# Ledger of designs, part 109: peptides against a protein of PDB entry 6FRK

Target 1, 411 residues: chain A of PDB entry 6FRK
Amino acid sequence: NEEVLNAMLKEVCTALLEADVNIKLVKQLRENVKSAIDLEEMASGLNKRKMIQHAVFKELVKLVDPGVKAWTPTKGKQNVIMFVGLQGSGKTTTCSKLAYYYQRKGWKTCLICADTFRAGAFDQLKQNATKARIPFYGSYTEMDPVIIASEGVEKFKNENFEIIIVDTSGRHKQEDSLFEEMLQVANAIQPDNIVYVMDASIGQACEAQAKAFKDKVDVASVIVTKLDGHAKGGGALSAVAATKSPIIFIGTGEHIDDFEPFKTQPFISKLLGMGDIEGLIDKVNELKLDDNEALIEKLKHGQFTLRDMYEQFQNIMKMGPFSQILGMIPGFGTDFMSKGNEQESMARLKKLMTIMDSMNDQELDSTDGAKVFSKQPGRIQRVARGSGVSTRDVQELLTQYTKFAQMVKKM

## One batch from the design tools (peptide; made by RFdiffusion4, then SolubleMPNN)

Design b2_p15_7_s3 (from b2_p15_7, 9 letters changed)
Fold by OpenDDE base, seed 4:
Structure b2_p15_7_s3 (fold): chain B 411 residues (1-411), chain A 15 residues (1-15)
Amino acid sequence: as target 1 above (411 residues)
Amino acid sequence: MESEENLLKKILAAM
């Protein structure tokens, strides 16, 4: 039993290291998982793999929870949010994304460019802000970031802005001069929140970078950028551990709307290749699709049918945004994303739905749809013929459904 | 309009 546990933990540790999780955190997780698993309960016939996966999931959730409540802006107040981070972290883009996020939520938002070090920083911010119709402040002539930040904050306070975002200089390296500048800006503007922006693609360097910022400035929030496609989320765990600060948002692409509130469970599910059921549910709920409550209740009861998957595909098709939702479906991993044009992908979803349209109510409404097909292989051949697809395509759909249904049964 | 269409591209790509 202990050998099996150690072997499975080795695989998990390898996968986490491959996901750029810091080696210290992986070691800590391994020991915590070992301590959380009752070996006697593992002997009693519980699916050892499920128990280990659940223990790993719980410990990863704890690693993302700093035990500190995230700062949230107060409506009708002037909230000053200072951004800090290295050059290339996506800081300036993230300032615009955050401003746009709050603007879309009906907040009066603005941007201040206090990056005097990078040539064209103000032009970049101005371009992003103008495209998003976000008010901005900056200077082409003032070189002191403290002056620009102070004047911009004062201006926007006087104009009753609710979200005042200050973008600071990023350096290519951690330099004492950068931290001194950040401290001077922070002291001058007295921000309500200091946001550290971290690039997830820096991998194992995330801990050291996040720590260096936290040791110099009072980082209270983290935003992780470049979590698009194959981006390894492991650096996010390192940032939380080093800063003891919550991740508040994630950047999921290059567009101004490729930005979402951080959710722990979805993120860990995605990190483990489990998909993001909660983020899917939340995204579905944000769209106020009438059928959401019934799906959520079924999911809470660990029930998931091929019909529920079909309805979910219909909801996805109604949503129009095919990037965010299928990467959230367990078993529809990033491997499905990486290769297709939109038209091919719509064609794939429509193909899956057409396969399900060739299923009968007994197959669609079965709480174990995969077992219905496995017991009677002639059903696969019928559905394949009815939908004009190969038996392989039907088996692939059933494999995806099985992965999803197995995850719902674990919720 | 354009944002919704591009987002539709990416999830279907993820399937």
Scores: peptide ipSAE 0.000, ipTM 0.317, DockQ to the pose 0.068; fails the geometry check
Fold by OpenDDE base, seed 5:
Structure b2_p15_7_s3 (fold): chain B 411 residues (1-411), chain A 15 residues (1-15)
Amino acid sequence: as target 1 above (411 residues)
Amino acid sequence: MESEENLLKKILAAM
């Protein structure tokens, strides 16, 4: 029994290390899981795999919970949020994403560029802010970030802004002068929240980096970026452990909407390769796809048309980047991202939709669309000409549709 | 009854 437990824990520990979880946290988790499992209960014939998975999941949930309630902005107050992080962490982009998130929730939001070190930092922030219609402040002539931050915060306080986000210069760990500048900005503006932005792709470096920021400024929140990439997010556990601060949001792509509130259960599920089931459900529900109930009823009755498939492709495109949606599905996270970028996946969906746009209602609404095309091969040639694709592309679509319709009939 | 989720997963898995 103990040998079987140790073998299964070795596999879990290997998978967590491959997910960029810090080796100290993996060791501690192994000990905690081993202590939480009764070997006598494992002998009684309980599903050993489910028991170990549940114990691992429960201990990972504890590792991502710092035991500190996340700071939340107060409605009708002026909330100053200072961003700190390394250069290339996605900090400036994340400032714009957070401002846009709160703007869409009906908050009066603004951005301040206090990055005087990076050439074109203000132009980049201005470009992002203008695209999102977010008010911004910065200077082309002032070189002191303390002056810019103070003037910008005062301006937006006087204009009754509710969310005032201050972007600072991105730093390297070796630049003590730049940490002192960050502390001077924090002391001048007295932020209600200091947000540390961490790149998930830096792996084992997350702990040492997060600690260096926490030792200089009162980091109260963490945002993890680049969770759309190869990073499984294990470095986020290291940031929570080092900062003792909650993850409040995650960045899941390059688009301004590729930003979501952090949820513990979905994140741990994704980290374990179980998929983000809850985040997928929540994202489907947020889209108010009232048409999904009607589709689900059709699918329960074993009915699936080419039109129903077209509506599903529209829904997937409305859900945002295809990479995020695939990353929420168990088993799709690794192999599908390796075969194409987000743009290629979206171009493929758009191509399939363009083929279906060249179909008629009889073809789209048939309970056996593939049989309609097989009985009259001239339809394939018509659709191919109408959509500017090969007859092979239309046959491939019909083959995919047939696989779906067969899965629906087995439900 | 498969959850709406299992349905969406089966749809996305067959794409």
Scores: peptide ipSAE 0.005, ipTM 0.371, DockQ to the pose 0.081
Fold by OpenDDE base, seed 3:
Structure b2_p15_7_s3 (fold): chain B 411 residues (1-411), chain A 15 residues (1-15)
Amino acid sequence: as target 1 above (411 residues)
Amino acid sequence: MESEENLLKKILAAM
């Protein structure tokens, strides 16, 4: 019994280390899980694997909970949000994402570029802001970030902006001069929230980095970026532990929409490779895909048509980056999330849809679409000609459909 | 719920 527990805990610890969870946190978690299980009389009939998984999940949830309520902006007030973080953390991009998020929620949002250190910081922010139709402030001539931040905050306060986001300088290294500049900006603008932006891809360095920011400025919130990459987000646990501040949002890609409110349960589920089914359901529900209930009912009856597959491809395309959707499914590892594969995957889906656009209703609505084509091979040639593809491409689509339809019939 | 959830997963897993 203890050997099996120790073996399973070793696998979990390895998976957490591979997920960039800090080695100290993994050790503590192992001890806490072991103690919790050793205290729970392992009733001879309990699935020990489920028990260990539940104990691990519960301890990871505690590691993401700083015990501090996240700051939330007040509607109809001026909320000043200062961003801090290293260069390359995705800070400037995240400022634009947060501004856009609140703008879409009907907040009056603006952006201030107080990054005077990086050449082209203001141009980058201006480009992002202009693309999103977000008002922005910055200077090409003023070199003092305190002046720019103060003037920008005052301007947007006077214009009754509700969300005033201040992007600050990021350096490549933790330098005292960066922290002093951030402190001077913070003192001048008196932000309602200081957001630390952390790159998830820095792995084991997350703790030390997050701590260095918290020790110098009153970080009240964390945003974790680059969760679309190879980083499974274990560094987020380190950031929470070091800052004692909640994660409020995550960046899940490079697009302005690749930004979501942080949810503890889905995040830990994803970190453990359990997938984020709840987030998938929520994202599906946010899209008002009313057709999903009808699909679910058809699928309960073992019915799956080429039209149902087409509608699912449309839904996937509406859900945004295919990489994010795949990364929400258990067992779809990070290899499917490689940036090159997303455009290729979307192009593949679009190609498959273009093939289906050349099908007739009898072919699309058949509960055995592959059999319709197998009985009349001339249909494959018609569809291939109509869609500008090879007969092989149509056969590959039908082969994929057949695999899906067989899986549905086994449910 | 578990069956429906497994279904969307199986669909997405076979893509």
Scores: peptide ipSAE 0.012, ipTM 0.427, DockQ to the pose 0.106
Fold by OpenDDE base, seed 1:
Structure b2_p15_7_s3 (fold): chain B 411 residues (1-411), chain A 15 residues (1-15)
Amino acid sequence: as target 1 above (411 residues)
Amino acid sequence: MESEENLLKKILAAM
């Protein structure tokens, strides 16, 4: 029935609006989904919910595709990348993240601070660059961003850098003076790519902001930041729609490693609350848990120890905020974990690790750790005393371990 | 072979 379709589409439209998808795009998507759904196929007893979800997914995938191939740097060439965006968009941090990303891929990368407007911009960039061991250029005395950008680009070209990133001034308002300055910098350095950095948390303002930048400078790429927060990423669709430029990377946190290549399918899956399975796998793999290969081999043999569980808890702690990890798991919507629950969950993990720190190697490395403790109850009392916890807390940990070890044996 | 993902999901679901 058309009424059932309209009701379900209303729920989807509400969820997309709550995900900061622009109201015009939501309206267009609604009509496109209606035209793509065969009502006769919906009558035949097919799972109406899955059909609508698939149609919505397909139309969202089209909205993030500008029909333009993303610019990619050329290996062994000098690639000048100019960053543009508002103050507070995460632009300076994103410059460092992109430089670090390419450095880890074996590119010769550098950073130029052409932000003369913000007090301490150069110190911030220098601090980030020094932490990441990235070469940088800037001035404490030169106030013309065109001079700084030109001198920095020339210097790093002469030094045969492959990725030359130019950070520009971000302002709070769409001031004509900012756009004139950006245009003067762009004309002077002739960048191979102009990257617009957008904060996903600005919601419905994403379209107007992205359009204002595209109307003044030739934005060729978009980077979306703050996708670790309450921003469900719907603003990214608005940025693509306004700039006609592809999203190339996303910022998923505050750490320099909280930066990933944009993947359409995982992003739309996350936007729909389906989880980001692929991003979770990539994030687990990027941690270069050399211990993961050994763990995977043990898991293939149905072996799981208390040490293996401890290492997994360390890995979860290294993956960053627990809320981000949960937001990647299907069925754990971003709304399910208040910031309070994250600190409690991390404190709970740390408590479990502290209990395991009081175990001996025989207990940790046993393929049946629970049986080691069950055969000698005095071990539970020793571990409880060593970790400053109750014998019940140790038994709860062993019960949890036993559940995991049984799940691993079924894998 | 359940992916590293399924292990991490099982870890997180049992916490």
Scores: peptide ipSAE 0.013, ipTM 0.423, DockQ to the pose 0.056

Design b2_p15_7_s4 (from b2_p15_7, 9 letters changed)
Fold by OpenDDE base, seed 4:
Structure b2_p15_7_s4 (fold): chain B 411 residues (1-411), chain A 15 residues (1-15)
Amino acid sequence: as target 1 above (411 residues)
Amino acid sequence: MDTLESLLQKILAAM
C-alpha cells in the first residue's frame, strides 16, 4: 500500500512540477497529502485513486487560499487600485480589463497611466481605454509617475469615480529604482488595494518574482495573466504562497472580455486536467439562462431532447469566444482551436441550430428524437429541405444527439 | 462534428 501511494504521489508531484508549481510547494503538498491519507481507509477497498485525487485537490485548494479575505471595492466610494508588476506581465492590458469588468457592472471606472518609462505606454492605455469607452488620464510630457498618479487620482476623485485604476511602470528586471518609484507612487496616492499582476507563463520564476514585489510593496491582491496559453497556472500557487494575498482575477486571453473573477475550485480542477466544469456552469449561470435548473433536473432523470441540445448550443454561443468554452472542457487543450477554427466551429454550431430550427415541436420535445426520425424518414427530408442542408447533415446531427442522449441516460 | 459531440459529452460528464 505505501509503495503504491508513493508511486501515485510521485506521478502527482511530476504533473504539478510540469504545471509550473514550485518545488517547495510540491514537496509540502506531498507530505500533507501523505499525512491526510488514512492508509487503513485505503485498505478497505475505497478507490485509492479517487482518495488521492481528493486529498490532492483539498491540499491545492489550501495552497490558493492565503487565509486572507480578498479586498473588494465599496460601492459609492472612491476606490484607488494600484497595479504593480513586471513589463510583459500583461499589467496594462489587465488594468483595462479590470476597468471594463467594473464598468459593465455599473461602476464608474477610470484608468490612469503612470507608466513614464515605456515609450507609447500612454498611447496603448489610451487606445484600450477609448475602445472600451473608459475615461483615462496620463501625460505625454510629465516624466514623474508620482505627479501623474496624484493628479489623475485627484481629478477622478473630484469627478466621483468609484474605481480608479493606476497603471505603473513595469521593468524587464527587478530594479531597486522600480521599487522606489512604486513606493513613491503608493505613498502619494494611498491606494485602497495594490494588485500584483503576474504572468503565468514564467513558470518556476513566479515565486521569486512575487516575493520580490511583496517584500517591497504591500501587495494585497494578485491577478494572474496568460492562462489561455500553455501555462497550466501552477505559478499562481507560487504567487499566493509568496504574497500571502488572494488571486482576485485571471486573464484568459487577449480580448478585453478575456477576464474573470478567480474561483478556487474551477482553477484547481483545470490545473488537475479535470476541466473547468464549475466555471462553465457559473459562466452559464451568470448569463441568466433561466432554464439551467430545469436542464440539470432533466439530465439527472436521464431525459434529453433535441430542444435541450438546442438550448445547450444557445448557451455555448452566449458564453462568448468558443475557444474559451473549449478551454473549459476537460481534455480540450488550448490546441484544439486555433483562432481560425473558432469561426468555423461557431459556423458549425449555427448550422446545427439552423437544422433544429427546421424541426417541429414533436421532433424537438421527443425524449427519443432519433427514433421519431427513424420511424418516419420523410421527416429527415423535410428538415433537410427546410434548413437548406443535405439529408446526411441531418442524419449526422441525429447521430450526435443519439450518442449524447445515451450518455445522459448512463449518468 | 466529432469535436462538438466530445465537447457536449464533456459538458454533460461535468454536470
Scores: peptide ipSAE 0.007, ipTM 0.391, DockQ to the pose 0.078
Fold by OpenDDE base, seed 2:
Structure b2_p15_7_s4 (fold): chain B 411 residues (1-411), chain A 15 residues (1-15)
Amino acid sequence: as target 1 above (411 residues)
Amino acid sequence: MDTLESLLQKILAAM
């Protein structure tokens, strides 16, 4: 029994190391899991795999929970949020994403560019802010980040802004001068929250970097970026352990809306390759698909039309990048869809929708659309001509629909 | 290649 446990724990530890979980945390987790598993209870015929998975899941949840309540902005107050992090961490992009998130929630949000070190930092922030219609402050001539941050915070306080985000300089290396500058800015503006932005793709370096920031600046929140890439997110555990600060948001892509509140359980489920069913449900619910209840009710009755499939394709297209949706589905690895395959998948969806746009209401609303076309083959030729596709493309769509409708009837 | 069908099934099974 102990040999089987040790073998399974070795596989889990290997998978966690391949997910960029810090080697010290993996060792500690292995010891905690061994201590949590009573070998005598494992003799009682319980599924040993399920017990080990549950113990691993429970210990990973503890590693993501710092035991500290996340800071939250107060409505109707002036909340100053300072961003810190390495250059290339996605800090500037994340400032814009957070500002946009709060703006969409009806907060009066603004951005301050106190990055005087990087040429074009202010232009980049200005471009992002302008695209999102977010007010911004910065200078092309002032080189002191303390002056820019102080003036910008004062300006936006006087204008009764509720969310005042300050972007600071990032560097490629942990330089003492960077930490001194960040501390001077923090002392001048007295932020209500300091957010450390971490790139998940830095792997095993996450702990040492997060610790270096926490040792110099009072980091109270963490944001993890680039979780859409090859980074399996194990670095997030290292950041929480090092900073003793909660992850508040994650960046899931390059777009301004590729930003979501951090949820512990979905994240750990995804890290373990279990998928993010909860995040998929939440994302589906956030689409305010007023027709979602009507569709669920039709599905419960085993009714599925070509129109219902069309509406589902519209919904999938509204969910954003297809790679993210796949990465939320159990058993789909993040690697399954390269950016090229995403565009191809979206083009395929659009092609299928264009075929359906050439169908009539009798064809779209039939509970057996394939039978309507099989009884009158001239309909396939009409739809093919109307949509500019081959008769084979229409037959492939009808074949996909038929298989799907047969599964809905078995639900 | 998981078919668009397999994706839709998993989305709908999660709904």
Scores: peptide ipSAE 0.006, ipTM 0.371, DockQ to the pose 0.084
Fold by OpenDDE base, seed 1:
Structure b2_p15_7_s4 (fold): chain B 411 residues (1-411), chain A 15 residues (1-15)
Amino acid sequence: as target 1 above (411 residues)
Amino acid sequence: MDTLESLLQKILAAM
C-alpha cells in the first residue's frame, strides 16, 4: 500500500513540477498529502486515485490561500491602484484589462502611464485606453515617473474617478534603481493597493521574483498573466507563498476581455488537469449572449436549429483562442493544445459557418433542418455552389447538425 | 448552465 501511494504521489509531484509548481512547495505538499491520507481507508477498497486527488486538491487550495483577505475597491471613493512587475509580464495590458473590467461594472475608471523607461509605453497605454474608451494620463516630455504619477493621480482625484490605475516601469532585472523608483512613486501617490503582475510562464523563477518585489514594496495583491499558454499556473502558488498576498485576477489571453476574477477551485482543478468547467460556464455567461436565455429555453424544449448552431460557433470564436476553451473541457488533454490544431479547428469552424451563410432563413430556422434538405436535394446543390464547397461537405455539416439536434432532444 | 456547458462540450467533441 505505501509503495503504491509513493508511486502515485511521484506521478502527482511530476505533474505539479511540469505545471511550474516550486520544488520546495511540491516536497511540502507531498509530505502533507502523506500525513492527510488515511492508509487504513485506502485498504478498505476506496478509490485510491480519488482519495489522493482530493488530498492533493485540499493541500493546493491551502497553498493558494495566503490567509489574508483580498483588497477590494470602495464604491464612491477614490481608489489608487499601483501596478508593479517585470518587463514583459503583461503589466501594461493588465492595467487596461483591470480598468475595462471595472468600467464594465459601472466604475469611473482611468489609467496613468508612469513608465518613462520604455520607449512607446505611453503610446501603447493610450492605444489600449482609447480602444476601451478609458480616460488616460501620461507625458511625452516628463521623464520623472513620480511627477507623472502624482499629477495624474491628483488630476483624476479632482475629477472624482473611483478607480485610478498607475502603470509603472518594468525592468528586465531586479535592479535596485527600479525598486527605488517604485518606492518613490508609491510614497508620492500613497496607493490603496499595490498589484504585482506575474507572468506564469517564468516557471520556477516566480518565487524569487515575487519575493524580491515584496521585500521592497508593500505588494498587497497578485495578478497572474499568460495562463493561456503552456504555463499551467503553478508559479501562482509560488507568488502567493512569497508575497503572502492573494491572487485577485488572472489573464487568460491577449484580448481585453481575457481577464477574470481569480477563483481558487477552478484554478486548482485546471492545474490538476481536471478541467475548468466553472470557468467555461463563467466565460460563456460573460459573453452576455442575450441569446443564451432564448437558446437555453429552446434547448429545454428539445429545439435546436442550424441558426442556433451558427450562433454557438460565433460564440466559440468570440471566447478567444480555441485552445483555451479546449483546455477548460475535461478529457481534452494537453496534446490537444498544440497551436496547429487550433488554426485547423478555427478554419473548420469558419468553413462550416461559410456553408451556413449560403443557407436561407427557412433552412436555418427549421427545427429539423436535415429533413428540409433531405426532402429537397436541390437545396444541398444550391448551398454547395453558394459556399464554394462540395455537396459532400454540406452533407457532412447536416450529419453533424443531426447528431447535435438528437443530443439536444435527449437533454 | 449545465445544459449550455454540455452543449459546448458536445460541439467541441463533434468537431
Scores: peptide ipSAE 0.013, ipTM 0.392, DockQ to the pose 0.081
Fold by OpenDDE base, seed 5:
Structure b2_p15_7_s4 (fold): chain B 411 residues (1-411), chain A 15 residues (1-15)
Amino acid sequence: as target 1 above (411 residues)
Amino acid sequence: MDTLESLLQKILAAM
């Protein structure tokens, strides 16, 4: 029994290390799981794999919980949120995403650019803010970030803004001059929350970086960015451990909507390769895809048309980046992302939809669309000409459809 | 729920 437990724990520890979880946390988790599993209960015929998975899951949940309640803005008050983090962490983009998230919830939100060090920082913030119709403040002439932050906070307080986000300078190195500037800005504006922004792709460096920020400024919240990339997010556990601060949001792509509230259970499920079924459900419910019941009913009856496939491609396109959807489905790990960028996958879906836009209702609504085209080959040539594609591209679409329709009939 | 996941897995496996 102990040898089997040690073998399974070794596999879990390897998978967590490959997910960028810090080696100290993985060792601690291994000992905690060993102490939580009674070897006598494992003898009673319970599924040993499920017990170990549950124990590992429970210990990972504890590592993400700092035991501190996340700060939340108060409605009808002025809430000053200061952002800190290294250059290239996605800090400026994340300021815009957070501002847009609260704006969509009916908060009066604004942005302040106090990054005087980075060339074009204010132009980048201005561009993002203008696209999202978010009010912004900054200067092309003032070089003191304390002056810009103070003037911007005062301006937006006087205009009764509820969410006032301050973007600060970020550097490539943890330099004392950066930390002094951040401390001077924090002392001048007295923020209600300091948000540390970290890049998930920095892997094992997450702990040391997060600690260096927490030792200099009172970090109360963490935002993790670039979770759409190759990073499995294990560095987020190291940031929570080092800062003793909760993760409040995650950045899941480059778009302004690629931003979501952090949920512990879905994140740990994804980290373990169990998929994010809850996040997928929440995203489906947010999109009000009420047509899913009608589709599920058709699928239960073994009916699947080219129109049903088109509607599913539209739903996938509405759910956001294809990479996020893939990462939410159990068994679709990072290896499926290696075959193409997100843009190529979306371009392929759009091409398939454009082919279907050249089909008629009889072709789209047929319960055997492939048979309609096989009986009258002139339809393939018409659709190919109408969509500006080859007859081979139309045949490939019909071959994919036939595979789907056969899989639906076996459900 | 399981049906949507199964459908998405099927859609993605055939792409």
Scores: peptide ipSAE 0.012, ipTM 0.389, DockQ to the pose 0.082

